# Peptides against a protein of PDB entry 4BOS, part 10

Target 1, 163 residues: chain A of PDB entry 4BOS
Amino acid sequence: PVLTRTVVPADNSCLFTSVYYVVEGGVLNPACAPEMRRLIAQIVASDPDFYSEAILGKTNQEYCDWIKRDDTWGGAIEISILSKFYQCEICVVDTQTVRIDRFGEDAGYTKRVLLIYDGIHYDPLQRNFPDPDTPPLTIFSSNDDIVLVQALELADEARRRRQ
Target 2, 163 residues: chain A of PDB entry 4BOS as posed
Amino acid sequence: PVLTRTVVPADNSALFTSVYYVVEGGVLNPACAPEMRRLIAQIVASDPDFYSEAILGKTNQEYCDWIKRDDTWGGAIEISILSKFYQCEICVVDTQTVRIDRFGEDAGYTKRVLLIYDGIHYDPLQRNFPDPDTPPLTIFSSNDDIVLVQALELADEARRRRQ

## One batch from the design tools (peptide; made by RFdiffusion4, then SolubleMPNN)

Design b1_p9_7_s1 (from b1_p9_7, 4 letters changed)
Fold by OpenDDE base, seed 3:
Structure b1_p9_7_s1 (fold): chain B 163 residues (1-163), chain A 9 residues (1-9)
Amino acid sequence: as target 1 above (163 residues)
Amino acid sequence: GPLPQEGSP
């Protein structure tokens, strides 16, 4: 099995598209972003005590308005929220540092999904199987450390290609 | 409005 990336559009909503792709088992739908943004805003608005200004970098209301814009980029905050919502680890491999950041790692989730990040753009990762009739896998066991090694390999190769 | 914020893990 080989871990590969699916390049999604660089339309300022690549994070949301990428997350949707992996948590839905490989469904590419760039039109999902507005609803994903609204979902995050709804979650944040529902718990202003937890999602404080200290966490958000702005007031709860300001954040909700900001994240619903079609040109704002998601990051660690949004990934953390989506991890909680979908009840899975979201692992992001960074091609610039060749490191993996794990979101939700302390929550005891049984599943993990993977994204690849280059400092600007997010793409989803999937495992392809030799059997062409076996669909790619986007949701992995949280005990599957091999997929993390493969993600690091992808990141390292990407970094070397840029040099 | 504000400039787009760069995302990061």
Scores: peptide ipSAE 0.083, ipTM 0.762, DockQ to the pose 0.119
Fold by OpenDDE base, seed 5:
Structure b1_p9_7_s1 (fold): chain B 163 residues (1-163), chain A 9 residues (1-9)
Amino acid sequence: as target 1 above (163 residues)
Amino acid sequence: GPLPQEGSP
C-alpha cells in the first residue's frame, strides 16, 4: 500500500474540494465548493457566541459573507469547522515544513483523513492498494500512525524536489 | 490550536 496525492484544481476552492474528496471516499467533485462554503457559513452563523470576532478576525456576518465568495481561501478555521462537522481528524501535511497539523486531534474521533498543503494549494491523499480491484482508501483509523509517516515521506520528497 | 489564517492550516 502506498499513499498518493490526487491533484485537484487550483481554483481558489481546493481546500473544500480536497476535504470533500477524502470524506466522501475518493469522490472528485470541484463543483462541491459552493455547498461546502455554505455549510461552513451555516455552522458559523448558528453560534455567534463561539464563532466570535476574536476567532474569525471579522464579525460573524462578515465572515459568513466572505467564506461564501467563490474566491476566498479556506484555512485553519475552515478545517477545524469541517473536522467537527464530519466528526473526523483532518490531518494536513505541509510540504514546506514537513510537519502535520492534526485538526480535531483532541475530540476523540475514530477516523482521520489527510490533506497535503504546499503553502498555497491543498490536495487530498489516499492509500492505493496493489490489488487493482481494491479502491483507494481516504478514511483512516485515528490510530493509524503509519499513514502519518507516509504523509511525512510524501512531504519530504516534495520538499526535496523543490530545493 | 493553530490560529485561523487564510489559505493555511
Scores: peptide ipSAE 0.068, ipTM 0.803, DockQ to the pose 0.323
Fold by OpenDDE base, seed 4:
Structure b1_p9_7_s1 (fold): chain B 163 residues (1-163), chain A 9 residues (1-9)
Amino acid sequence: as target 1 above (163 residues)
Amino acid sequence: GPLPQEGSP
């Protein structure tokens, strides 16, 4: 089995598209972003004590309005929220540092999904199988450390390509 | 880590 990258559009919503792809089992739907942005805003608005100005860098209401714009980029806050919403670890391998950031790792989730991040763009990762009739896997066991090794290898290769 | 940013115009 080989871990591969699916390139999604760089349309300012690549994070949402990538998360949707992996949590839905490999469904590419760039049109998912507006609803996911609304979901984020709803969750943020629901807990202003937790999602404080200290975390958001702006008022709760301002953040909700901001994230619902079609041109604003999500990041760690959104990944954390989506991890909790979908009840899975979201592991992001960074091609600039060749490191993996694990979101939701302390929540006890049994599943994990993987994204690759280059500093400005997110893409989803999937495991392909030798049998062409077997669909790619996007949801892994949280105990599957092999997939993390493969993600690091993929990121290292990407980094070398840019050097 | 990955952080939110203002989007591209």
Scores: peptide ipSAE 0.077, ipTM 0.775, DockQ to the pose 0.435
Fold by OpenDDE base, seed 2:
Structure b1_p9_7_s1 (fold): chain B 163 residues (1-163), chain A 9 residues (1-9)
Amino acid sequence: as target 1 above (163 residues)
Amino acid sequence: GPLPQEGSP
């Protein structure tokens, strides 16, 4: 088995596309972004006490309007929200630093998904199997630390290519 | 490292 990267469009919504890809089992749908943005806004709006200005960096209403724009960038806040919504750990391997940031790691989720991040762009990761009849895997056990090692290997290789 | 933030400039 080999961990591979699927390059998604750089259309200001690559994070949402990438998350959707991995949580839906490998479905590439860049058109999912508007609904993903609305989903996040809905979650944020539903709990203004938790999603406070201190957390969001702006008022709850301002954030909701902002994230629903088609040109605004998602980050750690959005990943955290999506981790909670999909009830999975979201692991982001950074090709610049060759480190993994794990979102939802303290929640006790049984599943994890992986994204690769280069400082400006997110792509999803999947495991390909030698058996052609076995589809790629995008949802891993939260105990599968081998996949994290493989992700780091991919990141390190990507970093070397940029040297 | 910095907090992850997407960008598609």
Scores: peptide ipSAE 0.124, ipTM 0.781, DockQ to the pose 0.516

Design b1_p9_7_s2 (from b1_p9_7, 4 letters changed)
Fold by OpenDDE base, seed 4:
Structure b1_p9_7_s2 (fold): chain B 163 residues (1-163), chain A 9 residues (1-9)
Amino acid sequence: as target 1 above (163 residues)
Amino acid sequence: GPLPAEGSP
């Protein structure tokens, strides 16, 4: 098995597309972003005590309006929210640092998904199998640390290509 | 870690 990257459109919503891809088992749907943005805004609005200005960097209402725009970029806040919503770890390997940030790692989730990030763009990762009839895997056990090693390798390769 | 960014027009 090999871990591979699926390039999604750089349309300002790559994070949402990438998350949707991995949590839905490998479904590429660039049109998923508006609803995911709405979902995040709904979650944030539902708990203004938790999602305070301190963590949002803006008022709760301002954030909700902002994230629902079709041209705003998601990041750590949105990943954290989506991790909680989908009840899985979201592991992001950074090609600039060759490090993995694990979101939801302290929540006790049994599943993890992986994204690759280059500082301005997110793509989903999947495990491909030699058997062409075996579909790629996007949802891994949270105990599968081999996939994290493979993600680091993939990120390192990407970094070397840019040098 | 990954951070949100302002949207580009």
Scores: peptide ipSAE 0.059, ipTM 0.758, DockQ to the pose 0.484
Fold by OpenDDE base, seed 5:
Order: C-alpha cells, then sequence, then structure tokens
Structure b1_p9_7_s2 (fold): chain B 163 residues (1-163), chain A 9 residues (1-9)
C-alpha cells in the first residue's frame, strides 16, 4: 500500500475540493466548493460570540460574505471548521517545511484525513492498494501513524524535487 | 488569539 496524491484543480477552491474528496471517500467534485463555502458561512454566522472579529480578522458578517466568494482562499479557520463539522482530524502535510499540522487533534476523533499543501495549493491524499479491486482509502484511523509517516515521505520527496 | 492566516495550514 502506498500513499498517493490526487491533483485537484487550482481554481481558488482547492481546499474545499480536497476536503470533500477525502471525507467522501475519494470523490472528485470541483463543483462542491460553493456549497462548502456556504456551509462554513452558516456555521460562522451561527456563533458570532466565538467567531468574533478577533478570530476571523473581520466582522462575522464580512467573513461570511467573503468566504462565499468564488475566489477567496480557505485556510486554518476553514479547516478547523470542517474538521469539527465532519468530526475528523484533518492532517495537512506541508511540502515546504515537511511538517504536519493536525486540526482537531484534541477533539478525540477516531478518524483522520490527509491533505498535502505547498503554500498556495491543497491536494488530497489517498492510500492505494496492490489489488486493483480494492478502492483507495481516504479516511484513516486517528491511530494510524504510518499514514503520517508516508505523508511526510511524500512531502520530503516533493521538497527534494524543488531544491 | 486568532487562527493562522488564510491560505496557510
Amino acid sequence: as target 1 above (163 residues)
Amino acid sequence: GPLPAEGSP
């Protein structure tokens, strides 16, 4: 079994496409972004006390309008929200630093999904199996540290290719 | 405090 990267479009919504891919078990749907943006906006709007200007960097309403635009980039805030919504860890391996940032790691989730990030673009990761009849796996046990090692290996290889 | 900047993991 090997961990592989599925390249999704660089259309300003790669984070949402990537998250959707992994949480849905490997479904590539670039058209999912508008609905996911609305979902995030809805969650943020529902709790203005927590999602304050201090957290968002803008007013709650301004953020909601901003994130629903088709050209705005998601980041840590959106990943944190999606982690909580889907009740799973979202692990992001950074090819620039060869480090993994784990979102939702303290929530006690039993599942984790993995993204790879290069500083401007997100892609989903999946485990491929030797048996072609066995579909790729995108949702892992939160105890599966091997997949994190494999993600770091992918990131390290990517870094070496750029240096 | 605020979460990391948008576009960053």
Scores: peptide ipSAE 0.047, ipTM 0.771, DockQ to the pose 0.271
Fold by OpenDDE base, seed 3:
Structure b1_p9_7_s2 (fold): chain B 163 residues (1-163), chain A 9 residues (1-9)
Amino acid sequence: as target 1 above (163 residues)
Amino acid sequence: GPLPAEGSP
């Protein structure tokens, strides 16, 4: 078994496409972004006390309008929200720093998914199996530390290629 | 962690 990335389109919505891919078990749907953006806006709008200006960097309403644009990039805030919604850890390995940012790690989720990030683009990660009849795995146990090691290895290789 | 941005670079 090996951890690999699936390159998704760099269409300003790669984060949403990548998250959708991993939480749906490996479904690539570049058209999912508008609904994903609306979902996030709905969640943020539903709790203005929690999703404050201090958290969002803008008013609740301004954020909701902003995130629903087709050209705005998601980040830590959106990942945190999606982690809560899908009830899983979202682990992002950064190829620039070779570090993993874990979202939802204190929530007690039993599942985790993985993304790879290079500073301007997100891609989903999947585990491929030697048996061709066994489909790739995108949803891992939250105690599977081997997948995190493999993600770091993948990121380190990517970093070295750019140096 | 990863930060949001606006538009393509």
Scores: peptide ipSAE 0.060, ipTM 0.760, DockQ to the pose 0.442
Fold by OpenDDE base, seed 1:
Structure b1_p9_7_s2 (fold): chain B 163 residues (1-163), chain A 9 residues (1-9)
Amino acid sequence: as target 1 above (163 residues)
Amino acid sequence: GPLPAEGSP
């Protein structure tokens, strides 16, 4: 099996598209972003004590309005929220540092999904199988550390290509 | 390690 990258559009919503892709088992839907932004805003608004200004960098209300814009970029906060919502670990491999940041790692989830990040753009990762009749896998066991090694290898290759 | 960045383009 080989871990591969599916390039999604660079339309300011690549994080949401990428997360949707992996959590839905490999469904590419660039139109998913508006609803995912609303979902995040709804979750944030529902718990102002946890999602405080200290966490958000702005007031709860300001964040909700901001994240629902079609041109704002998601990051660690949004990934954390989506990890909780989908009840899975979200692992992000950074091509600039060749390191993996794990979100939800302390929540006891049994599943993990993987994204690749270059500092500007997010793409989803999937495992392809030799059998052409076996569809790619996007949801892995949280105990599958081999996929993390493969993600690091993929990121390292990407870094070498930039130089 | 570094966290994924957020912001407005």
Scores: peptide ipSAE 0.048, ipTM 0.743, DockQ to the pose 0.868

Design b1_p9_7_s3 (from b1_p9_7, 4 letters changed)
Fold by OpenDDE base, seed 5:
Structure b1_p9_7_s3 (fold): chain B 163 residues (1-163), chain A 9 residues (1-9)
Amino acid sequence: as target 1 above (163 residues)
Amino acid sequence: GPLIPEGSP
């Protein structure tokens, strides 16, 4: 089994496309972003006490309007929200630092998904199997630390290619 | 916390 990267479009919505891909078991849908943005906005709007200006960096309403734009980038806030919504860890391996940021790691989720991030773009990761009839896996056990090692290996290789 | 940038380019 090999962990591989599926390159999604660099259309400012790559985070949402990537998350959708992994949580849906490997479905590439670049058109998923608008609804995911609306979902996040809805969640944020529903809890202004938690999603305060201090957390968002802007007012609750301003954030909701901002995240629904098709040209704004998602980041840690959005990943945290999506992790909670989908009830899974979202693990992001950074090719610049060769580190993994784990979102939702303290929530006790049994599942994890993986993204690879280079500072300006997100892509989903999947495990491919030798048997071509076995579809790639995108949802892993939160106890599967091997996949994290493999993700770090991918990131390290990517970093070496750029050095 | 996580060091993943947010916002627009």
Scores: peptide ipSAE 0.061, ipTM 0.777, DockQ to the pose 0.798
Fold by OpenDDE base, seed 2:
Structure b1_p9_7_s3 (fold): chain B 163 residues (1-163), chain A 9 residues (1-9)
Amino acid sequence: as target 1 above (163 residues)
Amino acid sequence: GPLIPEGSP
């Protein structure tokens, strides 16, 4: 088995496309972004006490309006929210630093998904199997630390390619 | 960790 990257469009919504891809088992749908943005806004609006200005960096209402724009980028806040919504750990391997940030690691989720991030763009990761009849895997056990090692290797290779 | 970048308005 090998961990591979699926390049999604760089259309300002790559985070949402990437998350959708991995949590839906490998479905590439760039058109998912508007609904994903609305989902985030709905969750944020539903809990203004938790999603405060201190957390969001702007008022709850301002954030909701902002994230629903088709040109705004998602980041750590959105990943955290999506982790909670999909009840899975979202692991992001950064090709600039060759480190993994685990979102939802303290929630006790049994599943994890992986993204690769280069500082401005997110792509999804999947495991390909030698058996041609076995489809790629995008949802891993939260105990599968081998996939994290493979993600780091992939990120390190990507970093070297940029040197 | 991953940043929270803003898109261009």
Scores: peptide ipSAE 0.063, ipTM 0.785, DockQ to the pose 0.513
Fold by OpenDDE base, seed 3:
Structure b1_p9_7_s3 (fold): chain B 163 residues (1-163), chain A 9 residues (1-9)
Amino acid sequence: as target 1 above (163 residues)
Amino acid sequence: GPLIPEGSP
């Protein structure tokens, strides 16, 4: 088995497209972003005490309006929210640092999904199997540390290519 | 925490 990336459009909503891809088992839908943004806004609006200005960097209402714009980038806050919503770890491997940031790692989730990030773009990761009749896997066991090693290998290779 | 950028391009 090999870990590979699926390149999604660089349309300012690549994070949402990538998350949707992995949590839905490999469904590429670039049109999913508006609803993903609305979902995040709904969650944030539902708990203004938790999602405070200290966390958001802006008022709750300002954030909700901001995240629903089609030209704003998702980041750590949005990943954390989506991790909670989908009840899985979201692991982001960074090609610039060759490090993995794990979101939801302390929640006790049994599943994890993986994204690759290059500083300006997110793509989803998937495991391809030798059997052509076995579809790629996007949802992994949270105990599968091999997939993390493979993600680091992908990141390291990407970094080397840019040197 | 993690240093993953957010905001407008």
Scores: peptide ipSAE 0.060, ipTM 0.772, DockQ to the pose 0.782
Fold by OpenDDE base, seed 1:
Structure b1_p9_7_s3 (fold): chain B 163 residues (1-163), chain A 9 residues (1-9)
Amino acid sequence: as target 1 above (163 residues)
Amino acid sequence: GPLIPEGSP
């Protein structure tokens, strides 16, 4: 089994496309972003006590309007929200630093998904199997540390190719 | 904290 990267469109919504891909078991849908942006805004609006200006860097209402724009790039805040919504750990491997940021790691989720990030673009990761009839896996056990090692290896290789 | 940015500036 090998961990591979599925390149999604380099539009302003690659984070949302990537998350959707992994949480839905490998479904590429570049049109998912508008609904996902609205979902995030809805969640933020529903809990202004938690999603305060201190967390958002702007007022709750300003954030909701901002994230629903089609040209807004998602980041850590959105990943955290999506982790909570989908009830899974979202692990992001950074090709610049060759490290993994784990979102939802303290929530006790049993599942994890993986993204690869280069500072500008997000892509989803999947495990391919030797049997061609076995579809790629995008949802892993939160105890599967091998996949994290493989993600780091993939990121390190990407970094070496860049230099 | 995470190194992933909070969003587009």
Scores: peptide ipSAE 0.062, ipTM 0.785, DockQ to the pose 0.660

Design b1_p9_8_s1 (from b1_p9_8, 5 letters changed)
Fold by OpenDDE base, seed 2:
Structure b1_p9_8_s1 (fold): chain B 163 residues (1-163), chain A 9 residues (1-9)
Amino acid sequence: as target 1 above (163 residues)
Amino acid sequence: NAPPNIKLL
């Protein structure tokens, strides 16, 4: 089995598209972004005490309006929210640093999904199998540390290609 | 997009 990258559009919503791809088992749907943004805004609005201005860098209402725009970037805050919503660990490997940031790692989730980040763009990762009749896997066991090693290898190769 | 290294606590 080989871990591979699926390149999604660089349309300012690549994070949401990438998360949707992996949590839905490999469904590429760039049109999911508006709904994903609304989902995040709804979650944030539902708990203004937790999602405070100190965390958001802006008022709760301002953040909700901001994240629903089609041109605003998601990051760690949005990944954290999506990890909790989908009840899975979201692991992001960074090709610039060859490091993995794990979201939801202490929540006790049994599943993990993987993204790759290059400093600007997010893409989803999937495991391909030698049997052509076996579809790619995007949802892994949270105990599958081999996939994390493979993600690091993939990121390291990507880094070497750019340097 | 924004980096994944500023996590919520």
Scores: peptide ipSAE 0.331, ipTM 0.865, DockQ to the pose 0.433
Fold by OpenDDE base, seed 5:
Structure b1_p9_8_s1 (fold): chain B 163 residues (1-163), chain A 9 residues (1-9)
Amino acid sequence: as target 1 above (163 residues)
Amino acid sequence: NAPPNIKLL
């Protein structure tokens, strides 16, 4: 099996599109972003004590209005929220550092999904099988360390292309 | 987009 990257549109909502892709089993839908943004805003608004200004960098209400804009960027905060919502580990491999940041690693989830980040853009990762009739896999066991090795190899190759 | 290593929750 080979781990591959699916390039999604660079429309300021690539994180949401990428997460949606992997948690839904490989469904590419760039139109999912507005609902994803509203979902995050709803979760944040529901717990202003936990999602404080110290975490958000702005008031709870200001963050909710901000994240719902179509031109604002998501990052670690949004990934953390989505990991909790979908009850899965989200692993992000960085092509600049060849490191994996793991979200939800201490929550005891049985599933993990993978994204690749290049310093600006997020894309989803999938496992392709030799049998063309076997659909690509986007949801892995949280015990599957081979997929993490493959993600690091993919990121290292991407880094070498830029050097 | 923002990096995945800031403001971990």
Scores: peptide ipSAE 0.320, ipTM 0.873, DockQ to the pose 0.452
Fold by OpenDDE base, seed 3:
Structure b1_p9_8_s1 (fold): chain B 163 residues (1-163), chain A 9 residues (1-9)
Amino acid sequence: as target 1 above (163 residues)
Amino acid sequence: NAPPNIKLL
């Protein structure tokens, strides 16, 4: 089995599309972004004490309005929120640094999903199996460290191609 | 998009 990436549209919402893809078992739906943004805004608005200006870099209300725009970029904050919402680790491998940032790693989740980040764009990762009748896997065990190694290898190869 | 390595949470 090999770890591969599915290139999603670069429409400013690639993070949300990518997360949706992996947590839904490999469903590519770029139209999911507005609802994903609303979901994040709803969660943030529900807990202004936790999601403070210090964390958000703007007021709670300003953030909620901002993240719901179709042209604003998500990042670590949104990944953290989505990790908590979907109750899984979100592991992001960076092709520029060949390093993995793990979100929700201390929450005790049994599942993990993987994204690849190239400095500006997020794509989802999936494991493809030799059996063509076996669908790709996007949700892994949090004990599956092989997938992390494969992600690093994938990122390293991507980095070498760009250098 | 914003990088994942800036963890605030």
Scores: peptide ipSAE 0.328, ipTM 0.873, DockQ to the pose 0.416
Fold by OpenDDE base, seed 1:
Structure b1_p9_8_s1 (fold): chain B 163 residues (1-163), chain A 9 residues (1-9)
Amino acid sequence: as target 1 above (163 residues)
Amino acid sequence: NAPPNIKLL
């Protein structure tokens, strides 16, 4: 089994597309972004005490309006929210640093999904199998540390190609 | 997109 990357469109919504891809078992749908942005805005709006200006860098309402734009970039806040919403760890390997940031790691989730980040763009990761009749896997056990090693290897190779 | 390592949550 090999961990591979599926390149999704670089349309400012690659984070949302990538998350949707992995949590839905490998479904590529860039049109999912608007609804995912609305979902995040709804969650942010639902808890203004937690999602304060100190956290958001702008008022709660301003952030909700901002994230719903089709040209704004998601990041750690969005990943954290989506991890909680989908009840899974979201592990992001960074090709610039060859490090993994784990979201939801202390929540006790049994599942994890993986993204790869290159400093600008997010893509989903999947495990491919030698059997052509076995579809790629995007949802892993949170105990599967091998997939994290494979993600680091993939990121390291990507970094070496740019060095 | 914004980096994942800027965690405030």
Scores: peptide ipSAE 0.320, ipTM 0.870, DockQ to the pose 0.414

Design b1_p9_8_s2 (from b1_p9_8, 4 letters changed)
Fold by OpenDDE base, seed 2:
Structure b1_p9_8_s2 (fold): chain B 163 residues (1-163), chain A 9 residues (1-9)
Amino acid sequence: as target 1 above (163 residues)
Amino acid sequence: MAPPDIRPL
């Protein structure tokens, strides 16, 4: 089995496309962003005490309006929200630093998904199997640390290609 | 520790 990267469109919604891909078991839908943005805004709006201005960097209402724009980029806040919503750990391997940032790691989720990030773009990761009849896997056990090692290897190779 | 803000610029 090998971990591979699926390149999604390099648009301002690559994070949402990537998350959707992995949590839905490998479904590429570049048109998923508007609905996912609305989902995040809905969650944020539902809990203004938790999603405070201190966390959002703007008022709750301003954030909701902002994230629903088609040209704004998601980051740690949105990943955290999506991790909680989908009840899975979201692991982001950074090709610039060759580090993995784990979101939801302390929530006790049994499943994890993986993204690869290069500073300006997110892509989803999947495990391919030797048997061509076995579909790729995007949802892993939260105890599967081998997949994290494989993700780091991918990131390290990507970094070497650019330096 | 809070997660880093890995938001694209």
Scores: peptide ipSAE 0.080, ipTM 0.784, DockQ to the pose 0.168
Fold by OpenDDE base, seed 4:
Structure b1_p9_8_s2 (fold): chain B 163 residues (1-163), chain A 9 residues (1-9)
Amino acid sequence: as target 1 above (163 residues)
Amino acid sequence: MAPPDIRPL
């Protein structure tokens, strides 16, 4: 089994496209972003005590309006929210640092998904199998640490190609 | 612990 990258469009919504891809089992839908942005805004608006200015860097309402723009980038806040919404750990491997940031790791989820991040773009990761009739896997066991090792190897190779 | 703000610059 090999962990591979599916390149999604660099249209400012790559995070949402990538998350949707992995949590839906490998469905590429670049048009998913507007609704996912609305979902983020809805969740943020639902709990202004938790999603405070200290967390958001702006008022709750301002953040909701901001994230719904089609040209703004999501980050840790969005990943954290989506992890909770989809009830899975979201692991982001960074090709610049060759590190994995795990979101939702303390929630006790049984499933994990993986993204690869290069500082300006997110892509989804999937496991391919030698049997062509076995579809790629995007949802892994949260106990599958081998996939994390594979993700680090993938990131390290990507970093070497840039040097 | 707050997660890293991994946003494109």
Scores: peptide ipSAE 0.086, ipTM 0.788, DockQ to the pose 0.154
Fold by OpenDDE base, seed 5:
Parts: C-alpha cells; sequence; structure tokens
Structure b1_p9_8_s2 (fold): chain B 163 residues (1-163), chain A 9 residues (1-9)
C-alpha cells in the first residue's frame, strides 16, 4: 500500500475540500466549502468565551464574517475546529519543513486523517492498495504511525523536487 | 498551546 496525494482545486477553499475528502472517505466535492465555512462560523459563534480574540486574532463576530467569505483561507484554527467536529485527528504534513502538525492529538480520537500542505495549498492524502478493487483509504487508525512515516517521506520527496 | 497558523498564502 502506498500513500498518495489527490490534488484538489486551488480555489481558496482547498483546506475545506481536502478535509471533506478525507473525512468522507475519498469524495471530491469542491462545492463543500460554503457549508463547511458556515459550520465553522456557527461553532465559533456558539462559544465566544473560548473562541476569544486571543484565540482568533480578531473578534468572534469578525472571524465569523471573515471565514464565511469565499476567498479566505483556512488554517490551524479551522483545522482544530474541524478535528473536534469530525472527532478525528487531523495530521498535516508540511512539505516545506517536512514535519507533521497533529491536530486533536490530545483528544483521544481513534481515527486520523492526513493532509499535505506546501505553504500555499492543502491536498488530501489517501492510501492506495495493490488490489485495484479495494478503494483507497482516507481514514486511518490513530495508532497507525506508519502512515505518518509515509506522509513524511512523501513530503520529503516533494521538498527535494523543489530544490 | 496554540498550533502554528498554517494558512495557505
Amino acid sequence: as target 1 above (163 residues)
Amino acid sequence: MAPPDIRPL
């Protein structure tokens, strides 16, 4: 089995598309972003005490308005929220640094999904199997550290290609 | 601890 990257559109919503892809088992839906943005805004608005300006970098209301725009890019805050919402660890491998940031790692989730980030774009990762009839896997056990190694290898190769 | 803001540019 090999870990592969599925390139999603670079349309300012790549994070949301990528997350949707992996949590839904490999469904590419570039139109998922508006609803996901609203979901995040709803969650943030529901808890202004936690999602304070200190966390958001802007007021709760400002953030909600901002994230619902179709041209704003998601990052760590959104990943953290989505991790909690989908009850899974979201692991982001960075091709620039060849490191993995694990979101939700302290929550005790049994599942993990993987994204690859190059500094300007998010893509989902999936495990392909030798049997062509076996569909790719996007949801892994949180104990599957092999997939993290594979992700790092993938990122390292990508980094070398850029140099 | 807050994770890094890994936002696309």
Scores: peptide ipSAE 0.080, ipTM 0.781, DockQ to the pose 0.156
Fold by OpenDDE base, seed 3:
Structure b1_p9_8_s2 (fold): chain B 163 residues (1-163), chain A 9 residues (1-9)
Amino acid sequence: as target 1 above (163 residues)
Amino acid sequence: MAPPDIRPL
């Protein structure tokens, strides 16, 4: 089995497309972003005490309006929210630093999903199996540290290709 | 530890 990358459209919503892909078991839906943006906004709006200006960098209402725009890019805040919503770790391997940032790692989730990030774009990762009849896996055990090693290897190779 | 802001530019 190998960890591979599925390149999603390089639009402003690559994070949402990528997260949707992995949490839905490998469903590529570039049109998923508007609803995911609304989902995030709904969650943020529902808890203004937690999602404060200190966390958001803007008022709760301003953030909700901002994230629902089709040209704003998601980041750590959105990943954290989506991790909590989908009840899984979201592990982001960075090709520039060859590091994995784990979101939701302290929540005790039993599952993790993986994204690859190059500084300006997110893509989802999946495990492909030798048996062509076995579909790719996008949801891993949170105890599967091999997938993290594979993600780092993938990121390191990507970095070397750009140097 | 607060997660890093890995927001695309």
Scores: peptide ipSAE 0.080, ipTM 0.780, DockQ to the pose 0.166

